Peptides against a protein of PDB entry 8HF1. Designs and how they scored, part 263

Target 1, 320 residues: chain A of PDB entry 8HF1
Amino acid sequence: NVMLYATKPTEVMVSFPHQEQVLTVTRLISAEIEKFYVSLDLMNIGVQPIRRSKSLQCLRDPSKKSFVKQLFNDFLYQMKEYGIYAASIAIISLIVEFDIKRRQAETLSVKLMHRTALTLCEKIRHLLVQKLQDMTYDDDDDNVNTEEVIMNFSTPKVQRFLMSLKVSFADKDPKDICCLVFVERRYTCKCIYGLLLNYIQSTPELRNVLTPQFMVGRNNISPDFESVLERKWQKSAIQQFRDGNANLMICSSVLEEGIDVQACNHVFILDPVKTFNMYVQSKGRARTTEAKFVLFTADKEREKTIQQIYQYRKAHNDIA

## One batch from the design tools (peptide; made by RFdiffusion4, then SolubleMPNN)

Design b2_p27_2_s3 (from b2_p27_2, 10 letters changed)
Fold by OpenDDE base, seed 2:
Structure b2_p27_2_s3 (fold): chain B 320 residues (1-320), chain A 27 residues (1-27)
Amino acid sequence: as target 1 above (320 residues)
Amino acid sequence: SEWEEFEKASKEYEEKLKKFEEELKKK
């Protein structure tokens, strides 16, 4: 039995400058969301009938104010961590979610709450799109989906990630690529997917080279609340990646749940590795010969990230 | 050491990114 010593992947840490793009638009959006939270706290949504499903105790009822605040807080996080271009995509997911909930609202008060949230999302979308357009020099080119616009309105982390994709995959055979991109939050998967679609389409060297897909982690939220559509999409996405119809998969903590993803030659960790399990599982997917495991860190956090990786490597070697 | 290899690989990768940025600015 040749113990196929899984060749350890080449680990790489890419540093990026911690530049908070202090855009006036991001401050305006944050202020509008905070004003909305004050208004939301004053809204009387009535007593929702407690549907006594035992498993739902920890589930933030999607009709509750706390869930609305969570979606906007996740949006604010995405805008901060990935930039206003990613935020312009992320806001569409909120619009869709609040429109669905508005239509499904059992009470007029809950319907009004979701309508108010939706109106705010449309205002935010307009502010973001306007800011993306203000940097297009050509008055006639409404196309905010250029490589330049994407790069300029992405955070340094996302810029380094996009550059890493271009350096790693420019003009390669799509069949030779099996790439995983790990993100912390499920909502980030979809906005980074949308960003990558537009970036790949605007980047000739990556056109027809990278075909992205995304997996949304199973919410520890009852599988009953995952729309039948989301579950179908996840199964289809995994199958496309297995069949080689997609060669870049964006994942959240999905690998913790035993989703059998094939061995990959590139693994990108876009967000900080917060757990030893995430480190081991994500690194454990980089199993091909010459596999790369790429981490991103802010320059200010470089030493802390180095120490964390060292501790994870040590802990992994102590159990192996 | 496994750490020196990590630092070397990281530096070489960042140098490739930097060269690529410089090539993009020349176009």
Scores: peptide ipSAE 0.370, ipTM 0.856, DockQ to the pose 0.715
Fold by OpenDDE base, seed 4:
Order: sequence, then structure tokens, then C-alpha cells
Structure b2_p27_2_s3 (fold): chain B 320 residues (1-320), chain A 27 residues (1-27)
Amino acid sequence: as target 1 above (320 residues)
Amino acid sequence: SEWEEFEKASKEYEEKLKKFEEELKKK
């Protein structure tokens, strides 16, 4: 029972400028990934044994190539949507995943494929880190994890989000904060979590105020693809947030019906609200009149976003 | 100062937020 009489949170929309400027480094990285895809298509890895999971009629891609491409496509999305700094964190997740898959490879050909992908990820990581270092005038402080570097190498969307956190939570009592951050993609949760850890650590006004955690939604495709470790992490993260040991939770839009997260005083929607269900579920977490429901939109999409929110509000009122 | 730019951006943000709240109340 989503209580029908939930006090409507204060809805807020933050506009950000559309950044069309593609940095040379992002073009180079994209070109290296495309070159890798050509090489990957030429790799003969043989027919992999089709492990039919009992639950999934989905034939695991016998080539495993589609999954490699998916990870790099997700990385390219993170780089585009969140910026170079976020990409430098996102690439680490790919490195970890390809290293695990390399170790778990059933054949030498599959092992080599994941090794080649891993080598590309290390090259990309180096290119990203080098670009982050180009702004540090002081050669001596290798710390690319400053507030300035994070802000400068983040997209306008992420900049506005970080500013919103600072304005909203600077020097507040951590007990008075219960914040949700919704993102569209599973991998974005980890990326934004890493970014926020570094940002909070570099921002004195947010140190000891915000304690972030992340929750990856259950993989809608297969619970069998969720490692036991990921499921344990999700349960632990939710529990920490319930216990107040974490006061900011980053979650993918798949808060499946049944993740009983407490009522929050701030809900940030970092990515476009694409579905009515996302709107209702996310907004339904902000249950007080004092609670803020913050949306981010590009200036060019502001009118479309307003119209979409209006349609969602109307649809919600017609059901309520 | 970065702080003054932040305060200015924050004020502009709050003003944009306020304008948005007004636009959402009028519809």
C-alpha cells in the first residue's frame, strides 16, 4: 500500500547546459574501442557450451562477445553522460569484471579475449588519468581526486548534482539526512558512488555529513547472473541505509517493488525519468512536504521534461 | 573566488528552482 495520502514532496527541476564539446581524449577512447570491436569480431573463440540456466530460456551468448561489447558500450555511455572523471572510475569496474572473466575462462581463446579487453581498459584508464592530471598545476600532488578536478571533468549534469548536494547538505547533521539518488543503469550506481566518495572526501563541508552507499537493482534478466557477493552487498547496503549508517543511497531505477527503503527527505533523479513507474516509485520515497524531489534536465529538453512530469502527475492523480 | 562563483551559481540554482516550482504550481 503506497499510502495514497503521501504528502506531495516539493518537486524541483535543475536545468543544466547541454555539453556538445567532445574532448580529444574521449574521441581517442571511442576510436580505440571501435578498433577493438573490429578485432573482437575477427576473434575465433569457438562455440561455448550453452549453459541453459533452468530459469532462462535466454541462450547465453555462446561467443561471450556481446557481453564484452555491452560493457564497453556502457562505459562509453558513462563517459558521455557523467564525464571523464566518472569514466576513470567506471573503467575500474570493467577492469575488475574482465579480470574475473579472464580467470573464469573455460578456454584459452576466451581467456585471450578477456585479456585483450583488459589491456584496452588499462590503456583507457591511463588516458583518462593523464587527462585528469593535466589540470593539476602542482606536479607534486598526484591527487586527481580534488573537488576542482571532479567538478571540471564532470558533465554539467553531474556538476549541478554535486552543487545540489553541497547546497542541500553542507554542515548539516548527518542524522537529518536521508537521500536517494536514482540512476538509470546498474553500472552508473558504482560509478557515481565512487565519484561521491572522492567528492565528499575532498569537500570539507560534506565530510562526515554524507555517507554514501549504493544498491544495484536485481538483474531483471537473471538472478543467476548475480553473484552471491553482489546479493550480499545489496542486503548489506540496504541494511546500512535503514540503520542510518549510510544517509545517501544510490540506486538504479529498478527499485523492484519490495525494497522497503525508508521515507527520504531528498530524492535526486540523476537520469531522465523514462517511465511512469520510475516517477511514482521514486517520488513515493519522498513522503513529507519538506522532502525534495529533484530532477535534472538539459536546458534543450526542459520543456519536454516539464510536459512529461505533467503527464505523469495527471496519470498519478487519475489512478489515486 | 570559487566560493563566490559557487554562491552565485547556488543563488541562480535556487532562483531556477523557485521559478520551476512556480511553473509546476501553475500547471
Scores: peptide ipSAE 0.264, ipTM 0.736, DockQ to the pose 0.043
Fold by OpenDDE base, seed 5:
Structure b2_p27_2_s3 (fold): chain B 320 residues (1-320), chain A 27 residues (1-27)
Amino acid sequence: as target 1 above (320 residues)
Amino acid sequence: SEWEEFEKASKEYEEKLKKFEEELKKK
């Protein structure tokens, strides 16, 4: 048995300064969402018919209100963790979701609830876009999608990630690139994907080098039309990545062992590694001889992250 | 040690990022 010495990837930890982006716009948006929660709690939406979708497993939060709050809480998290530019992309996903829910509403009260949520999302979008435009000195170019705007309105974590992409992949052959980016939350995949599309398009050294795709982890959601579309998109995204039509894949979960993804030369962990399994499985995708496994940590959490990586390495060496 | 290699590789990578950031600010 040739123990395939799985060429241990070069592990790298990148530290970033913990800047609390105390932007007035971020505080204003948070306060508008909090005011909306107070109004939402006062809304009488009646007893919602439990759509017994036959698949018992999706505890669809029985309160359509809690689902609305979850989407805004996930948005607030993305705005805090990734910055205002990422938030401007994330809010579009909420607009789309609430417009679908508004159209599918079975009651006038639920329709009104989703309409009020949608109106808030549109207000938030305007506040974000206005703040992005305030740095465009050129009156004429409504294009908030420049490298400079993206960098200036991203958190230090995202800035270090984008710089890491540019340093790692500038002017390389697209065929020599197989990159995975792991994020914690499923909604972050779409947000970072949209950010990367705009960043790559605005960065000449990456424009024809990186082709991003995203994969959301399997929603255990019942085979609703949305779940069939999501599964079709996931299969298409994985196939594009296997065929080399995409060379950067953003994932919210370690691809279950059954998704045979090619040996990757770069694995980025954008969010903290929370489990040993995530560490082993994500690191196990970096299988090329020159493979890099890049972690991001706030300076304040550096010691804790180091200790956690040490424990994961020890546990991995005890099993191997 | 595997740990010293990790610290070295991390430092070298951060130094590359800093150099690149300085080059971007000069353009």
Scores: peptide ipSAE 0.381, ipTM 0.860, DockQ to the pose 0.724
Fold by OpenDDE base, seed 3:
Structure b2_p27_2_s3 (fold): chain B 320 residues (1-320), chain A 27 residues (1-27)
Amino acid sequence: as target 1 above (320 residues)
Amino acid sequence: SEWEEFEKASKEYEEKLKKFEEELKKK
């Protein structure tokens, strides 16, 4: 009985400068969303029929307005936390979601609400793309996906993450890589996935080295609302990662319990570790002998992050 | 200590990032 000494992963904290790069475009977009919220509150969408599904508890179906506000709040968070380039990808996901909801609208008032949200998303997309093009000499949409544009329009956190990928994986054998990237929010998985696809394609040292996938948490709240397409895609993404056809998986914290994934050699925590369970579960995926567990902190929050990690380590050692 | 190892590993990793940034600027 070889006691597999579970080699503790090497923990690494990467600091990044807290630069509030308040670009004029981000202020303009925030102001347009705030104006839209005032308009949205004035919209009479009528009394929505509460579809009493018989069996499951009355989860207050979030008002159709509250859901629209949630999506724009998630977008504003992504723009702030990941930068303008990530926001240009995130806005496309909002456009797709509002178009689906516009087509599924049972009333003209709800259809109009989603149409107004779409018009705002299209305006935001144009403002973001125009700002990305301002650094490119060529007006071609394809020229905004360069390594330089991605880096310049990403937050310091995302810049340090991309540099960490390049330093860790440049010119390595794809078979020797098993990487997890943890993010807090479901929509961030897809946004960071799109960013990584473009970054890897624009970075010769990574183009044939990293094959990213993302995994969106099962909304355990309503298995009925998972599209058949999303479920098929999740199964395919997990299988590709298990088969080694993908070697980098982006996942949200909700998946930490359900990912029956191989032992990883790199685990990146892109968002702050908010709970002891998240710390233990994510760290517990870094199981190879040379495994790294990498977290990112703003310089301003460095001491607070250090104290939190110390408390989590102590609590983990007291249970072990 | 496990803390000194963490500080050392973090510093060594940041130094690798910095060296890589300097090598990229020379190309």
Scores: peptide ipSAE 0.368, ipTM 0.855, DockQ to the pose 0.614

Design b2_p27_2_s4 (from b2_p27_2, 13 letters changed)
Fold by OpenDDE base, seed 4:
Structure b2_p27_2_s4 (fold): chain B 320 residues (1-320), chain A 27 residues (1-27)
Amino acid sequence: as target 1 above (320 residues)
Amino acid sequence: DEWKEFEEASKKYEKELEEFEKELRLK
C-alpha cells in the first residue's frame, strides 16, 4: 500500500480591505425590509394546520412569517458580504421562492403575505438594477453584466476572489482546472454562481475556460417536492463536475454531509472557516500536485484567521 | 493601470502568501 503522500496543498490567504460600502441604496433597501417586517408582524394569516412532519424537531412556524424573514435576512447578509451586484442576483432567488410559495398557498391570507413579499422583492430588484445602470456610461448598453460593473459593485472580498480566478485560470486549458469554492450559506452558492456566470461571460480570458456549477447541502428538514428536485439537481451537478463538464463547483456544507467530490487543484474558501471539520474536509479536497487552498480574510481579521488556522492545523496533527 | 494593481496585488498576494506560510511555519 503506497500511501500516496498526499502532497499538502499550498495554503494561501488573501487579505482584503474591510470596506463597509455604505451606499444610499443599501440603506433604503434595509429600511424597506424593516418596514415590511412591521407590516408582516401585523398580518393575520391564521393558524396554519401543523402538518405533523414525523420529525418532531422542526416546529414549522405555523405562521410561515419566520421563513419570510429568514429569506430577507439572508438577502441582507448577501448584500453586505458580497455587494449590491451579488444582491441583484440573490433577489431573483427570493422572487422565485415567494412566487412558488404564493402559488402553493393554502389560504388567501398566506397568498397575500407572499404576494406582498414578492412586491417588495421586485422593488428591491429595481433599486439594485437602477444603481448598477448608473455606472454604465453607454446609454445604449443596458447590460449591467460587464466585468467593470461586477467588480465595482462587489465587496473587496468578492473583488479579490474574482481577481484570484482571473490570475489562476486566465487562458488555461479547461481540462486542467478542478476548482472548488466553499461558501458558508446555502443561498450564497446560487448567488455566487449567477455572479460567476456573468463575470466569466464578460471576461474573455475566462470565457470558455471556466464552467461553473453549484451544489447546496441537503436540507434534511423538507421531504417536500423541492427536496426531490434539489436532490436530483445536486446529483446532476456533482456528476457534471466529476465528468469534467463543469470545472468550478460552488458548495456550502456539502462535504460535511459526506458528498464525495473529486480531488481538486484549487480550493477557495470565500467565507471565514468556522469549524475544524470544514477546514479539514475542504483542505482535504486540494490533493492534486501543486494544489492551492486559498482563504479570504479581512485585513482586520487577518491575525485572528491565522490563529484559527494554526489551531486547526495543530488539532489535525494531534489526531493524525 | 488595473493590471499593475493586479500584479502588485498578486505580488502582494504572493508575498502575503509567503508571509502567511512563514507565519504558519514559525508558530
Scores: peptide ipSAE 0.230, ipTM 0.713, DockQ to the pose 0.043; fails the geometry check
Fold by OpenDDE base, seed 2:
Structure b2_p27_2_s4 (fold): chain B 320 residues (1-320), chain A 27 residues (1-27)
Amino acid sequence: as target 1 above (320 residues)
Amino acid sequence: DEWKEFEEASKKYEKELEEFEKELRLK
């Protein structure tokens, strides 16, 4: 039973500067969302029939307003944590969601609410795209997807992550790569996936090397909202990764849900490791002889991150 | 020893990133 002597992966911590690039555009977008929340609170959408979903825990806001606010709050988080380039991709997911909800609206008031949210998303998209174009000489939309634009409009964390990918995988055989990227939030998987597609396409050294895919954890909150399409897509994504048709998988808390992901040679933790289980499970996927386990930390949080990793290592050694 | 190895591996990897950043600026 030689499998138990899994060589411990090489753990690496990459520091990034905590520069709040406070762009005027991000302040404007935040202010527009706040104004929208005030307007949303004043909207009378009527009494929605309380469909008693059997799962007690998801108090579906009978008004559906909390869900709208959640999506915009998740967008604001992505814009802050990953930058305006990632935000330009993330906003498309909101547009799609609100358009679906608008079409599925049972009442005119709910339809209007989702329409207003959609209009705000289109305004935000325009503001983001315009800001990305300010660095391009040509007004053509295609010029915003360059390596330079992606890097300049990404947070230092994302910049260090992209550099880490380039250093780790430039001109390598795609068959020798099995990479996991862990993120905290479900919605981050999609925006980082879109960012990586554009980055890889704009980076000659990676274009034929990395094939990304993403996996969203099962919404424990409401399996009923997981579209049949999302479930099909998840199964397809896992299968592509197993078959080697994808060699980089972006995951949220998927490992906690018992999704069997193969042993990988690289594991990136893009967001802070918040739980011992996440640390053990993600690290436990880096099982090849030369496996790397890469963590990202802000310089200001470096000591705290070090202490947390030390505690997790100690706790893991006490259980092993 | 495991912590020293972690610090050394981290410093090495950060140096590889910095060297790569320099190469990108020179192109």
Scores: peptide ipSAE 0.335, ipTM 0.830, DockQ to the pose 0.697
Fold by OpenDDE base, seed 5:
Structure b2_p27_2_s4 (fold): chain B 320 residues (1-320), chain A 27 residues (1-27)
Amino acid sequence: as target 1 above (320 residues)
Amino acid sequence: DEWKEFEEASKKYEKELEEFEKELRLK
């Protein structure tokens, strides 16, 4: 029971300016996705053969259109919340998913739908990479993964997070670091992981100091091959973090699902704390001496965040 | 007061970030 830990971490709230990314490229991408939704709604996919897979898969849209829209909506969310650089990483995950779904398609119409989605993802990837390259004089793909490009094409939230990592961990012994990063959405874990790999590699002060891993929530819904790979990955990632082969773990609300990780000296909450349980469970992981619990809030939401933290602290003290 | 400590710790950490950002801009 994480609620019973007596060691209170130092809580910190970091504010960041609310920047509406009024980038032409983000508007273009959003408009291309909306055009694709109109086209997708007009696609006659027919009645999908009900794969007699066990009862719980019947909750997937029989057209599979809702799943396609969900992936693009999650991408649009990541682009808005984390920036263009994070979006360039996130789109690769959609490309992989739609290629798998295209190959697994039982009908020509479904195959064509996933092919059209994949073609849109490749166009989006090109638009994102081209925009990242506008900051680099050299056309080499490796030049888009610099600290400068990552920082310039990240949201103020991500910029403050990356700065917080650099301030907190620059030139430290990797053995002295046990860091958790909490995000709201499962797909954000992999996106922020890819961003952090490139950022750490491009930042000499963090190179060989931070070794990130990510943990996605158990997809209990599908016993498919993907769920076995995800479970193997989760088990491996957790084990690497326990063994000290990784010292930064990106996770979603997975700790609410009873995944036990070691006591950490730093916990970052990158997204808003939406539940008391998430607050207590995440804070309860910051258990070492001098542990920090760092929250991020937009300036416009600062007072609301303060009131919410106050209520969570009060509720926690009433139970402890 | 646990709330005052939180506000002071937050202000201190934000100041450390701002100082570090200034140092990065000077390089």
Scores: peptide ipSAE 0.325, ipTM 0.824, DockQ to the pose 0.701
Fold by OpenDDE base, seed 3:
Structure b2_p27_2_s4 (fold): chain B 320 residues (1-320), chain A 27 residues (1-27)
Amino acid sequence: as target 1 above (320 residues)
Amino acid sequence: DEWKEFEEASKKYEKELEEFEKELRLK
């Protein structure tokens, strides 16, 4: 019985400066969303029939207005936490979602509500893309997807994460890489995935090294058809990661129990660790001999993060 | 001391990031 002493991963904390770069464009976008919320509250969409799905769980069908506000709040969070470049990708996901909901609308009033949300998303997309183009000195190069543009329009957290990927994986054999990236929110997985695709393509040292995938948690609220497509995509993404066709997987915290993934050599926690379970489960995926577990913290929150990690380590050692 | 090891590993990794950032500016 070789007691494979589970080698504890090397735990690392990376600090990043708290830059409140309040760009004029982010203020404009926030103000337009706030104006839209006032307009949305005044919209009479009528009494929506509560579709009692026959499945026993009283899934409180969220108010159609509440769902619209949730998507824009998630977008505002992504713009704040990840930057303008990430926001330009995130807004496309909102456009797709609202177009689906517009087509599925049972009433003209609900259809109009989703159409108004779409018009706002298109305006936001234009403002974001225009701001990304303002730094390209060459009027002719519509390519906002350069390493420089991505870095300049990302938050310090995302900049440090991208640098950490470059330092960790530049010119390595793709077969030697098994990387997990944990994020808090479902929509962040898609946003960071799109950002990484463009960053990797624009970074020669990573282009043939990293192949990203993402996995989105099961949305129990998704229509049966969307749930089937999402399940198929999730199964495919997991299989690609198991087969080594993808070597970087972006996961939301909602997947902690469902990811039967191989032992990883790198685990990045891009968002703050909020629970002991998330800490133990994510750290428990870094199982190779030289595994790294990398946390990101703002300088202003460094002491608080240190104290929290110390408490989690103590609690983990008391259970082990 | 697991805490000292964490601090040393963190400082080492931050230094590796800074060294790499300097090398990128020289290219």
Scores: peptide ipSAE 0.328, ipTM 0.825, DockQ to the pose 0.682

